# Peptides against a protein of PDB entry 6FRK, part 320

Target 1, 411 residues: chain A of PDB entry 6FRK
Amino acid sequence: NEEVLNAMLKEVCTALLEADVNIKLVKQLRENVKSAIDLEEMASGLNKRKMIQHAVFKELVKLVDPGVKAWTPTKGKQNVIMFVGLQGSGKTTTCSKLAYYYQRKGWKTCLICADTFRAGAFDQLKQNATKARIPFYGSYTEMDPVIIASEGVEKFKNENFEIIIVDTSGRHKQEDSLFEEMLQVANAIQPDNIVYVMDASIGQACEAQAKAFKDKVDVASVIVTKLDGHAKGGGALSAVAATKSPIIFIGTGEHIDDFEPFKTQPFISKLLGMGDIEGLIDKVNELKLDDNEALIEKLKHGQFTLRDMYEQFQNIMKMGPFSQILGMIPGFGTDFMSKGNEQESMARLKKLMTIMDSMNDQELDSTDGAKVFSKQPGRIQRVARGSGVSTRDVQELLTQYTKFAQMVKKM

## One batch from the design tools (peptide; made by RFdiffusion4, then SolubleMPNN)

Design b2_p30_6_s2 (from b2_p30_6, 18 letters changed)
Fold by OpenDDE base, seed 5:
Structure b2_p30_6_s2 (fold): chain B 411 residues (1-411), chain A 30 residues (1-30)
Amino acid sequence: as target 1 above (411 residues)
Amino acid sequence: EEKLLEELKKLRELLLEIQKIQEELRKERE
């Protein structure tokens, strides 16, 4: 029994190390799990695997809980949020995502670019802010980030903004000059919250980086980025342990909407490869996929039309980032769609829908749409002209439809 | 919940096949 337990714990420890969980935390977790498992209960015929999984899950939940309540903005007050983090962490993008999140929740939100070190930082922030219709402040001429941050905070306080987000200079190295600048900015603007932004893809370096920031500035919140990539997010545990600060949000994509409040249970479930069943249920309920019963009934009868495919593409487009949905389903690795492939996939779906928008009801509602087009090739030319695409693009769509319709007939 | 999970599995299978077909079509264009 102890040998079986040790073997299973070794597999779990290996999986956690492969998920970028810090080796010290994995060792501590192994000891805590061993102490939590009653060997007598394991002898009584209980499902040893489920017991170990539950014990591991419980200990991982404790590792993401710093025991400190997350800071939350106060409605009707001026809340200054300062962002800190290395270059390439996604800090500037995350500022825009957080601003957009609060704006969509009905907060009067603005952005300040106090990054004077990176050429084009203000232009990048301005572009992101303008696309999201978020008010912004910065300078092309002022080189002192303290002056820019102070002037911007004062301006937006006077205009009664509720959420004032300050982006600071990221640097490639933990240089004393960076930390001095960050302290000067923090002292000048007196932020209500300091947010450390961490890239999950840095793996085992997460602890050392998070600690270096916490030792120099009073980090109160953590945001973890790039959780849509190969990073399973084990570095987030190291960030919480080092900063003693809660993870408040996660970045799951390049889109401004690829940003969500951190939830402990879904995150741990994903880390263990169990998926986010709860978040998937929530997201499906938000989508009001009530129309799926009619589709499932058609699929059960082996019927699949071009219209049914169009409706599926619409549902797919409504679900938002596919990588997020797929990453919520057990056994879908985050590897299935790189971000570049997702935008390209969405553009492809939109193109396919535009082709189908040029089809008539007889073509769309036919149980054998491909045969309708094969019998009358002039239909392909009409649809191609109507949608502004090549006849080859229409033939590729029909080939794709035929593959789907054959799959549905085998279901 | 079990019905929703089964629907989501079917949608998953459909999405996987869409991706596979898109990847095949991409390879045929290269």
Scores: peptide ipSAE 0.000, ipTM 0.267, DockQ to the pose 0.159; fails the geometry check
Fold by OpenDDE base, seed 4:
Structure b2_p30_6_s2 (fold): chain B 411 residues (1-411), chain A 30 residues (1-30)
Amino acid sequence: as target 1 above (411 residues)
Amino acid sequence: EEKLLEELKKLRELLLEIQKIQEELRKERE
């Protein structure tokens, strides 16, 4: 029993190290898990794998809890939120995502660009803010970030903004000059919250980076970015440990909507490769996929039409980036669709839907759609002409439909 | 919740097959 436990703990520790969890945290977790598992309960025939996974899950939940309540903005108050982080962390993009999140929740939100160091920083912020219809402030001529931040905060306070987000300069390295500039900006604007933005892809460097920021500025919140890539987010545990600050949001892609409030359980489940079942449930509920009750009843009866396939493609397209949906499903790694494959996959779904838009109700609603087309080949030619595709493209669609319909019949 | 999990499993299986078919069709075009 102890050899089996040690072997399973070794596999879990390897998976956590491959997920960029700090070696010190993995060692502590191994000891805590080993002390929390009753070997007598393991002897009673309980699923040893489930017990170890539950113990690991419980200890990881403790590691993401800093024991400090997350800062939340106060409605009807002016809330100043300062962003700090290295260049390339996704800080500027995350400012726009957070602003858009609060704007969609009915907060009067604005953005300030106090990055004078990076050429085109203000143009990038202006482009993102304009696209999202978020009010913004910045300068092309002022070189002092303290002046820009102070003037911008004063302007938006006078205009009764509730959420005032300040983006600061990022450097490629931890330089004393960066920390001095951040302190000068923080002292001038007196932020209600300082948000540290961390790139999840930096791996084992997360602890040292997060500590360097916390030692210089009063970081109160963490946002983790690039959780759509190969990074499983294990570095987030190191950031929480180093900053003693909660993760408040995560960035899950490049789109402005690829941003969500941090949830402990979904994050740990994803870190362990269990998927985000809760986030997938929430996303399905947000889409009002209750209209799928009729589809589910048909699927239970082994019925699947071309219309049912069309509705499924519409649902997939409404769910947003296909890579995110797959990354939420247990056992789908983030590697399953490269970013290039997502746009191609969505374009392919749109092409298939365009072919189906040229089908009639008899073809779409037939429980044996492939047989309707096989009995009357003239239908394939009509649909091909109507959709501007080859007869081969229509035959490929019907072949795909037949494979799905056979799966549904076996379910 | 159990019904929704079962529906999500069905959606997963459909998505897996769509992807497998997409990969097969990509390999046939190369």
Scores: peptide ipSAE 0.005, ipTM 0.286, DockQ to the pose 0.124; fails the geometry check
Fold by OpenDDE base, seed 2:
Structure b2_p30_6_s2 (fold): chain B 411 residues (1-411), chain A 30 residues (1-30)
Amino acid sequence: as target 1 above (411 residues)
Amino acid sequence: EEKLLEELKKLRELLLEIQKIQEELRKERE
């Protein structure tokens, strides 16, 4: 029994180290798991593997929990959020993502560029902000970040903004001048939250980096970026351990919408390679799948109509970015869908739905929709005219439908 | 949960087939 436990713990420890979890945390986890496992309960024929997995999962959840409640903005107040982090951490992009996230939730949100050190920092922020229709402030001439931050915060407070995000200079870890500048900015603007942005791809350096920031500035929140890459996010545990601050959001790619609230369970499941079954379940439940029981029942009977395909496309569109959904399912790596292909795929799905919007109930509800169109070719021409597409586009849709209907019959 | 997971797996398989079919249709247009 002890040999089996030690073997499984060795595998888990190896997987965690390969996920960039700090060796100290992995050692602590191993000890905590050993102490949490009752060897007597393991003797009673309980699935030893499930017990160890549960113990590991529970201890990982504790490592992600700093024991501190995450700061949340107050509605109807001016909330100043200061961003700190190294150059290349994705800090500037993350400022825009957070601003966009709050704007989409109906918060009056703005961005301030207080990065005077990096050439083109303000242009980059301005481009991102303009694309997202987020108000912004910065200077091309002012070199003091304290002045820019103070003026920008004052301006947006006077304009009754609720979320005021301040991007600061990112420099290298060893620059004392950066930390002094950050402290001066923090003292001038009195932020309600200081967000440390960490790049997950820096691996084992996450602890030492996060500690260096926490030792100089009062980091209250962590955002982890670049979780769309090969980084499994183990560095996030190191950041939480070093900063004693909760992870509030994660960046899951380059797009402004590749940003989500941090969820502990999904993150740990992903870290262990189990996928995000819970987040997938939540996302599916948000879709009000009560309407999908009928679809599932039809699929079980090998019935698939054009309407069933339409409803499935609607479900895909409601689920949001398909790459995120696939990344939630166990055994799908993050690399499976290039993001460029996803937007094109969604545009194609929307085109197909527009074609189906020109179909009648007899065409949509037929268990052999392709045969209905083949028997009466005039239907193809009607649908093509109604949807503003070619007859070829309608034939391509019917070909796709036929391939799906054949697949469903094999299920 | 197990039923939902099974249905999500089926949905995933369908979505993957959609993607393959879309890629095939793209190649047929080129």
Scores: peptide ipSAE 0.000, ipTM 0.261, DockQ to the pose 0.136; fails the geometry check
Fold by OpenDDE base, seed 1:
Structure b2_p30_6_s2 (fold): chain B 411 residues (1-411), chain A 30 residues (1-30)
Amino acid sequence: as target 1 above (411 residues)
Amino acid sequence: EEKLLEELKKLRELLLEIQKIQEELRKERE
């Protein structure tokens, strides 16, 4: 029994290390799991694997809970949120995502660029803010981030903004000068919340980075970015342990809407490779796929049209990146699509939809769309001209449709 | 929930087949 337990714990520890969980936390987890498992209950014929998995899951849930309630903004008040983090952590993008999140919830939100170190930082923030229709402040001439932050906060306070987000300078290395600048900005603006933005892809370095920030500034919240990639998020556990601060949001892609409130259970489930069934259900419900009862009924009857394929492509695009959707389904790891193939796959889907936008209702609603085009080759030339593509591209789409229609008929 | 899981399985199979077709088309272009 002890040998079986040790073998299973070794597999779990290996999987956690491969998920970028810190070696110290993995060792502590192993000891906690061993102490929580009654070996006598394992002897009674209980499914040893399920019991170990449950014990591991329970201990991982404790590691993401700092025992501190997350800060939340107060409605009708001015809430100053300062962002801190290294360059390349996704900090600037995350500021825009958080501002957009609150704006969509009916908060009066604004952005301040207090990054004077990076050339073009203000232009990048301005581009992101303008695209999202978020008010912004910054300077092209002022080099003191304290002055910019103070003036921007004062301006937006006077204009009765409820959410005032301040982006600070990020650097490539943990430098004392960066931390001094962040402390000076924090002292000048007196933020209600300091958010540390962490890149999940830095793996075992997460603990040392998170600790360095917490030792210099009063980090009260963590946001983890780049959870769309190969990073399984094990570094998030290290950030919580080092900062003693809750994860409040996660960044799940490059889009401004690839941003969600942190949920402990789905996150740990995904970390263990169990998938995110809850997040998948939430995304499916947001898509109103229930309005596609008609599509599902057609699929059950082996009917599949070009319109049905178009609607499926729209649904896929609304669900977000294809790799993220697959990564939410149990047994499909993030490795099923290389990062480079995802943008290319989405661009291909958009191209296919653009071709279908040039089709007529007779072509789209035919149960044998490929045969409609084969009987009248002039339709292919019309669609090709209408969509700005080659006749070959239209034939490739019809070939794909035929493969799908054959698959649906086998279902 | 069971219906949703079955629909998600069907969607997944469709998505996998789209991916396979896209990879085949990529290989034919290389």
Scores: peptide ipSAE 0.000, ipTM 0.278, DockQ to the pose 0.134; fails the geometry check

Design b2_p30_6_s3 (from b2_p30_6, 17 letters changed)
Fold by OpenDDE base, seed 5:
Structure b2_p30_6_s3 (fold): chain B 411 residues (1-411), chain A 30 residues (1-30)
Amino acid sequence: as target 1 above (411 residues)
Amino acid sequence: SEEELEKLKELRQLLLEIQKIQKELAEEKA
């Protein structure tokens, strides 16, 4: 019995190390799991694998809980949120994602660029903010981040903004001068929350970096970025342990909406390769797939129209990044789509939908849409002109539809 | 519910088929 337990724990420990979980945390987890498992229950022929997985899951849930309640903004108040983190952590992009998240929730949100060190930092923030229609502040001439942060916070307080996000300089090296600058900015603006942004892809370095920030500034929240694709997120456990601060959000892609509130159980399930069945159910329920009964019934009858395909593309786009959906499904690894393929896939779906927006109801509702276009080639030219695409692009869509409709007929 | 799980499996299968076709079309364009 103990040999079987030790073998299974070795496999779990290997998988956790391959998920970038810190070796000290893996050792501690192993001892905690050994102490929590009733060896007598294991002897009774119970599913030893399920018991060990449950014990591991419980101990991982404790590791992501710092025992501190997450800060939340107060409605009708001016909430100042300061961002800190290394260059390349996704900090500036995450500022825009958080601002957009609160704006979509009906908060009066703004962005301040207090990064004077990185050339083009303000232009990058301005571009992101303008695309999202978020008010922003910064300077092309002022080099003191304290002045920019103070003036920007004062301006947006006077304009009754509820969420004021301040992006700071991120450096590559842990230089004392950077931490002094961050401390001066924090003292000047007196933020209600300091958010540490961490890149999940830095693996075993997460602990040392998170600790260095916590030792210099009062980090109260963590955001983990780049949890799309290859990063299993084990470094997030190290950040929580080092900062003693909760993870509040995760970045799950490059798009401004690839940002979600942190959920402990789904995250641990994904980390263990169990999938996120709960988050998948939540996302499917958010899609209002009640109308999918009619689709499923049509599919069972081998009927599939261009309209049915359009509705499916809308559903996929509402679910967010396809890699995230697949990564929530047990047995489909996060590696199924590389980052570059996801934005390209979404752009392809949007292009296909734009082509279908130029189709008429007779074309969309035909059970043989490709045959409607083949019988009257002038329809292809009309749709191409209406959508601003080539006749080849319309022909490719019809070829794709035909492949789908043939597959549905075989189901 | 068991019914929601069945709908989820059907949606999963459809999404996998969409992705397979998208991959095949991407390979035909390269």
Scores: peptide ipSAE 0.005, ipTM 0.268, DockQ to the pose 0.121
Fold by OpenDDE base, seed 4:
Structure b2_p30_6_s3 (fold): chain B 411 residues (1-411), chain A 30 residues (1-30)
Amino acid sequence: as target 1 above (411 residues)
Amino acid sequence: SEEELEKLKELRQLLLEIQKIQKELAEEKA
């Protein structure tokens, strides 16, 4: 029994180390799990694997809990949120994501660019804010981030903004001058929350980096970015341990909506490679996939129409970033859809749907749509003209449909 | 492309797994 326990704990420890969990935390977890598992209860025929997984899960939940309640903004008050973090951490993008999140929740939200160090920082923030319709403040001429932050905070306080997000300068290295600037900005604006933004992809450097920020500024919250990549987020545990601050949000992609509130249970499940079943269920429920039972029944019977394909494409498009859904399913690695391929795939799906929007009900509802078009070639020309595409594009769609319909018939 | 067909297969498999999870969760809530 002890040998089996030690073997399974070795596999778990290896998986946690491969997930960028700090070696000290992994060692502590191993000892805590060993102490929590009653070897006598394991003898009673209980699934040893489930017991070990549960014990590991419980100890990981404790590691992501700093024992401090997360700061939350107060409705009807002016909440100043200062962002700190290195260049390349995704800090500026995360400011826009957080602003957009609160705006979508009905908060009066704004952005301040106090990054005077990076050329084009204000242009980038302005571009992102304008696309999201978020009010913003910054300067092209003022070089003092304290002045910009103070003026921007005062302006938006006077305009009764509820969420005032201040982006600060990020440097490539931990420099004393960066920390001095952050302290001066923090002292001037007196933020209600200081958010440290951390890139999950920095792996074992997460602890040292998070500690360096906490030792200089009163970090009260952590946001972890780039959890859409190979980074399983084990560095987040190190950040919580070092900052003694809760993770409040995670960034899961490049889109402004690739941002979600941190949930402990789903995060630990994903870290262990169990997937985010809860987030998957929430996303599936949002899709109202119950209306697709009829489609799945047709697919089971080997019936597949152009309308059925169109409805599937609509469902795919409603799912949003498909990479997020894939990353929620156990055993689907993040590698499956490169971000570039996802946008191209969505653009291609939209083009295919636009072609199908020019088809009639007889064409869409035919159990052999390709044969309808082959019997009357004039239909291809009509659809091509109606959708503004070539006859070749319509033929390519019909070829894809035929391949898919043949696959459905073989299943 | 064969690559697009594989992506569509995987998407179908994904939808089926999602439906399975929904069913399992509905059964746990009942």
Scores: peptide ipSAE 0.000, ipTM 0.234, DockQ to the pose 0.016; fails the geometry check
Fold by OpenDDE base, seed 2:
Structure b2_p30_6_s3 (fold): chain B 411 residues (1-411), chain A 30 residues (1-30)
Amino acid sequence: as target 1 above (411 residues)
Amino acid sequence: SEEELEKLKELRQLLLEIQKIQKELAEEKA
C-alpha cells in the first residue's frame, strides 16, 4: 500500500515539476498529501487513485489560497491600480486587458503610461487604449514617471474615473533603481492596489522574481500571463507563495478579450491536466440545458433532428469562445486553441444556422432530415434560395447533419 | 450531481463531434 502511494505521489510530483511548480512546494505538497491520506481508509478498498487525486487537489487549492482576501474596486469611488512587473511579463498588455474588462462591466476606466524607460511604451499603450476606446494619459517629453503618474492620476480623479490603471516601467533584470522608481511612484499616487504581473512561461524563476518584487513593493494582487501556450501555470503557485497575494486574473492569449478572473478549481484542474470540469459545468448550467431535458432524452434514444442541431449550435454560441470551452475538456490541450480557427468556426456555425433558418418545421423536426431532402431535391433549392447560399452549401450542411445523427445513434 | 456529470459528458462528446466536423469542413474547403 505505501509503495503504491509513493509511486502515485512520484508521478504527481513529476507532473507538477513539469508544470513549473517550485520544488519546495512540490515537496511540501507530497508531505501534506501523505499526512492527509488515511492509510487505513486506503486499505478498506476505497479507490486509492481517487483518494490520492482528491488529496492532491485539496492541497493544491491551499497553495493558491494565500489566506488573504483579494482586493476589489469599489463602485462609485476612485480606485488607483498600479501595475508592476518585469519587461516582457505582458504588464502593458495586461493593463489594457484589465481596463477593458472593467469598462465592459460599466466602470469608468482609464490608463496611465508611467513607463518612461521603454521607447514606444506610450505609443503601445495609446494604440491599445484607442482600439479599446479607453481614455489614456502619458507624455512623450516628461521623463519622470512620478510626475506622469501623479498628473495622470490627478487628471482622472478630477474627471471622476472609477478605475485608474497605472502602468510602470519594467526592466529586464531586477535592478534596485527600478524598485526605487516603483516605490516613488507608489508613494506619490497612493494606489489602492498594486498588481504584480508575472509571465507563466518563466518557470522556476517565478518564485525569485515574485519575491524580489514583494520585498521592495507592497504587492497585493497577482496576474499571471501567457497561460495560452505551453506554460501550465505552476509558476503561479510560486508567485502566490512568494507574494502572499491572491491571483486575481489570468491572461490566456494576446487579444484584449483573452483575460478572465482567476478561478482556483479550474486552474488546478488544468494544472493537473484534468481540464476545467467545474467551469464547464457552470457554462452548461448557464445555458439552462435543463430546459432541454427533451433534447437529452432524444439523444439517449439516438434521435437527432436538424432542429436539435440548430439548438446545439445556439448553445455553443452562447457558451462563448470555443477555445475556452475546448480548454475546459480534459485531454484538449492548448494546441487546439488556434485563434484563427475559432472565428472561422463561429462564422461557419452562423452560416449553417442561417441555412437552417430557411428550413421549414417538417424539415427541421424530421428524425431523418437528410432523407427528407434526398426524397425531394426541390427543398434543397428552396433553402438555398431562401438563405442566399449555393445548393452545395445546403448539401454540405445535410452531410454534416448526417454525420452528427450517426454519431448520436452510436452514443 | 451524477446527472449533471452525465449531461456534461454528453455535451463534451457533442462538442468533440462538432470540432471534428468543423475540422473536416475546414479540410474539405482547403
Scores: peptide ipSAE 0.000, ipTM 0.251, DockQ to the pose 0.107
Fold by OpenDDE base, seed 3:
Structure b2_p30_6_s3 (fold): chain B 411 residues (1-411), chain A 30 residues (1-30)
Amino acid sequence: as target 1 above (411 residues)
Amino acid sequence: SEEELEKLKELRQLLLEIQKIQKELAEEKA
């Protein structure tokens, strides 16, 4: 029994190390799991694997809980949120994602660019903010980040903004001058929350990096970025341990919507390769996908119409970043979505849907939609005129539909 | 495109897994 336990613990420890969990934390976890497992209960024929997985899961949940309640903004108040982190951590992108998240929730949100070190930082922030319709402040002439941050915070306080996000300079290296600048900015604006942004892909360096920031500024929250990549996010445990601060959000891609509130159980499930069943359930409930039972049943029977294709495109569009949802399914890694520009794919889907919006019910509901159009070529010309596209674009859609329908019949 | 075809497979698989999870949750609540 003890040999089997030790072998299984070795596999789990290896998987956690491969997930970028800090070696010290993995060692401590191993001892905690070993102490938590009742060997007598293991003798009773209980599934030893499930017991070990449960014990590991429980100990990982403790590692992501700093024992400190996450800061939350107060509605109707001015909440100043200062971002800190290295260049390349995704800090600037995360500022925009957080601003957009709160804006979508009906918070009066703004962005301040206090990064005077990076050339084009303000232009990048301005571009992102403008795309998201988020008010922004910054300077092309002022070089003191303290002045920019102070002026921007004062401006947006006077305009009764509820969420005031301050992006600071991210240097490539942990330099004393960066930390001094961050401290000066923090002292000047007196933020209600300091958010440390960490790149999950830095692996074992997460602890040292997170500690260096916490030792200089009062980090109260952590955001982990680049969890869309091969990084399983094990470095996040090190950041929580070092900062004693909760993870509040995760970044799961490059899109502004690739941002979600941190949930402990889904995160640990994903870290262990169990998938995010809870996040999938939540997403299903949000999307009201129950209405798709009829579509699933048709697909099982190899029936596929142009309407069924349209409904699937609507589902993809409602789901948002398809890569995120797929990454929630156990055994479906992020590797299934090619690095294609998701926005371009979505624009293409919208174009195809616009063509289908010009089709009639007979065309949409035909079990052989392509044959309906081939028998009466005048339908192609009608649809092309109705959707403002070429007859070639309609023919390309029908060719694509035919490929899908053939695939569905083989599935 | 082949990419859109793959996305459709993935969506079908996703919907099947969703339906499975919904059934399991309904059975746990009953």
Scores: peptide ipSAE 0.000, ipTM 0.238, DockQ to the pose 0.016

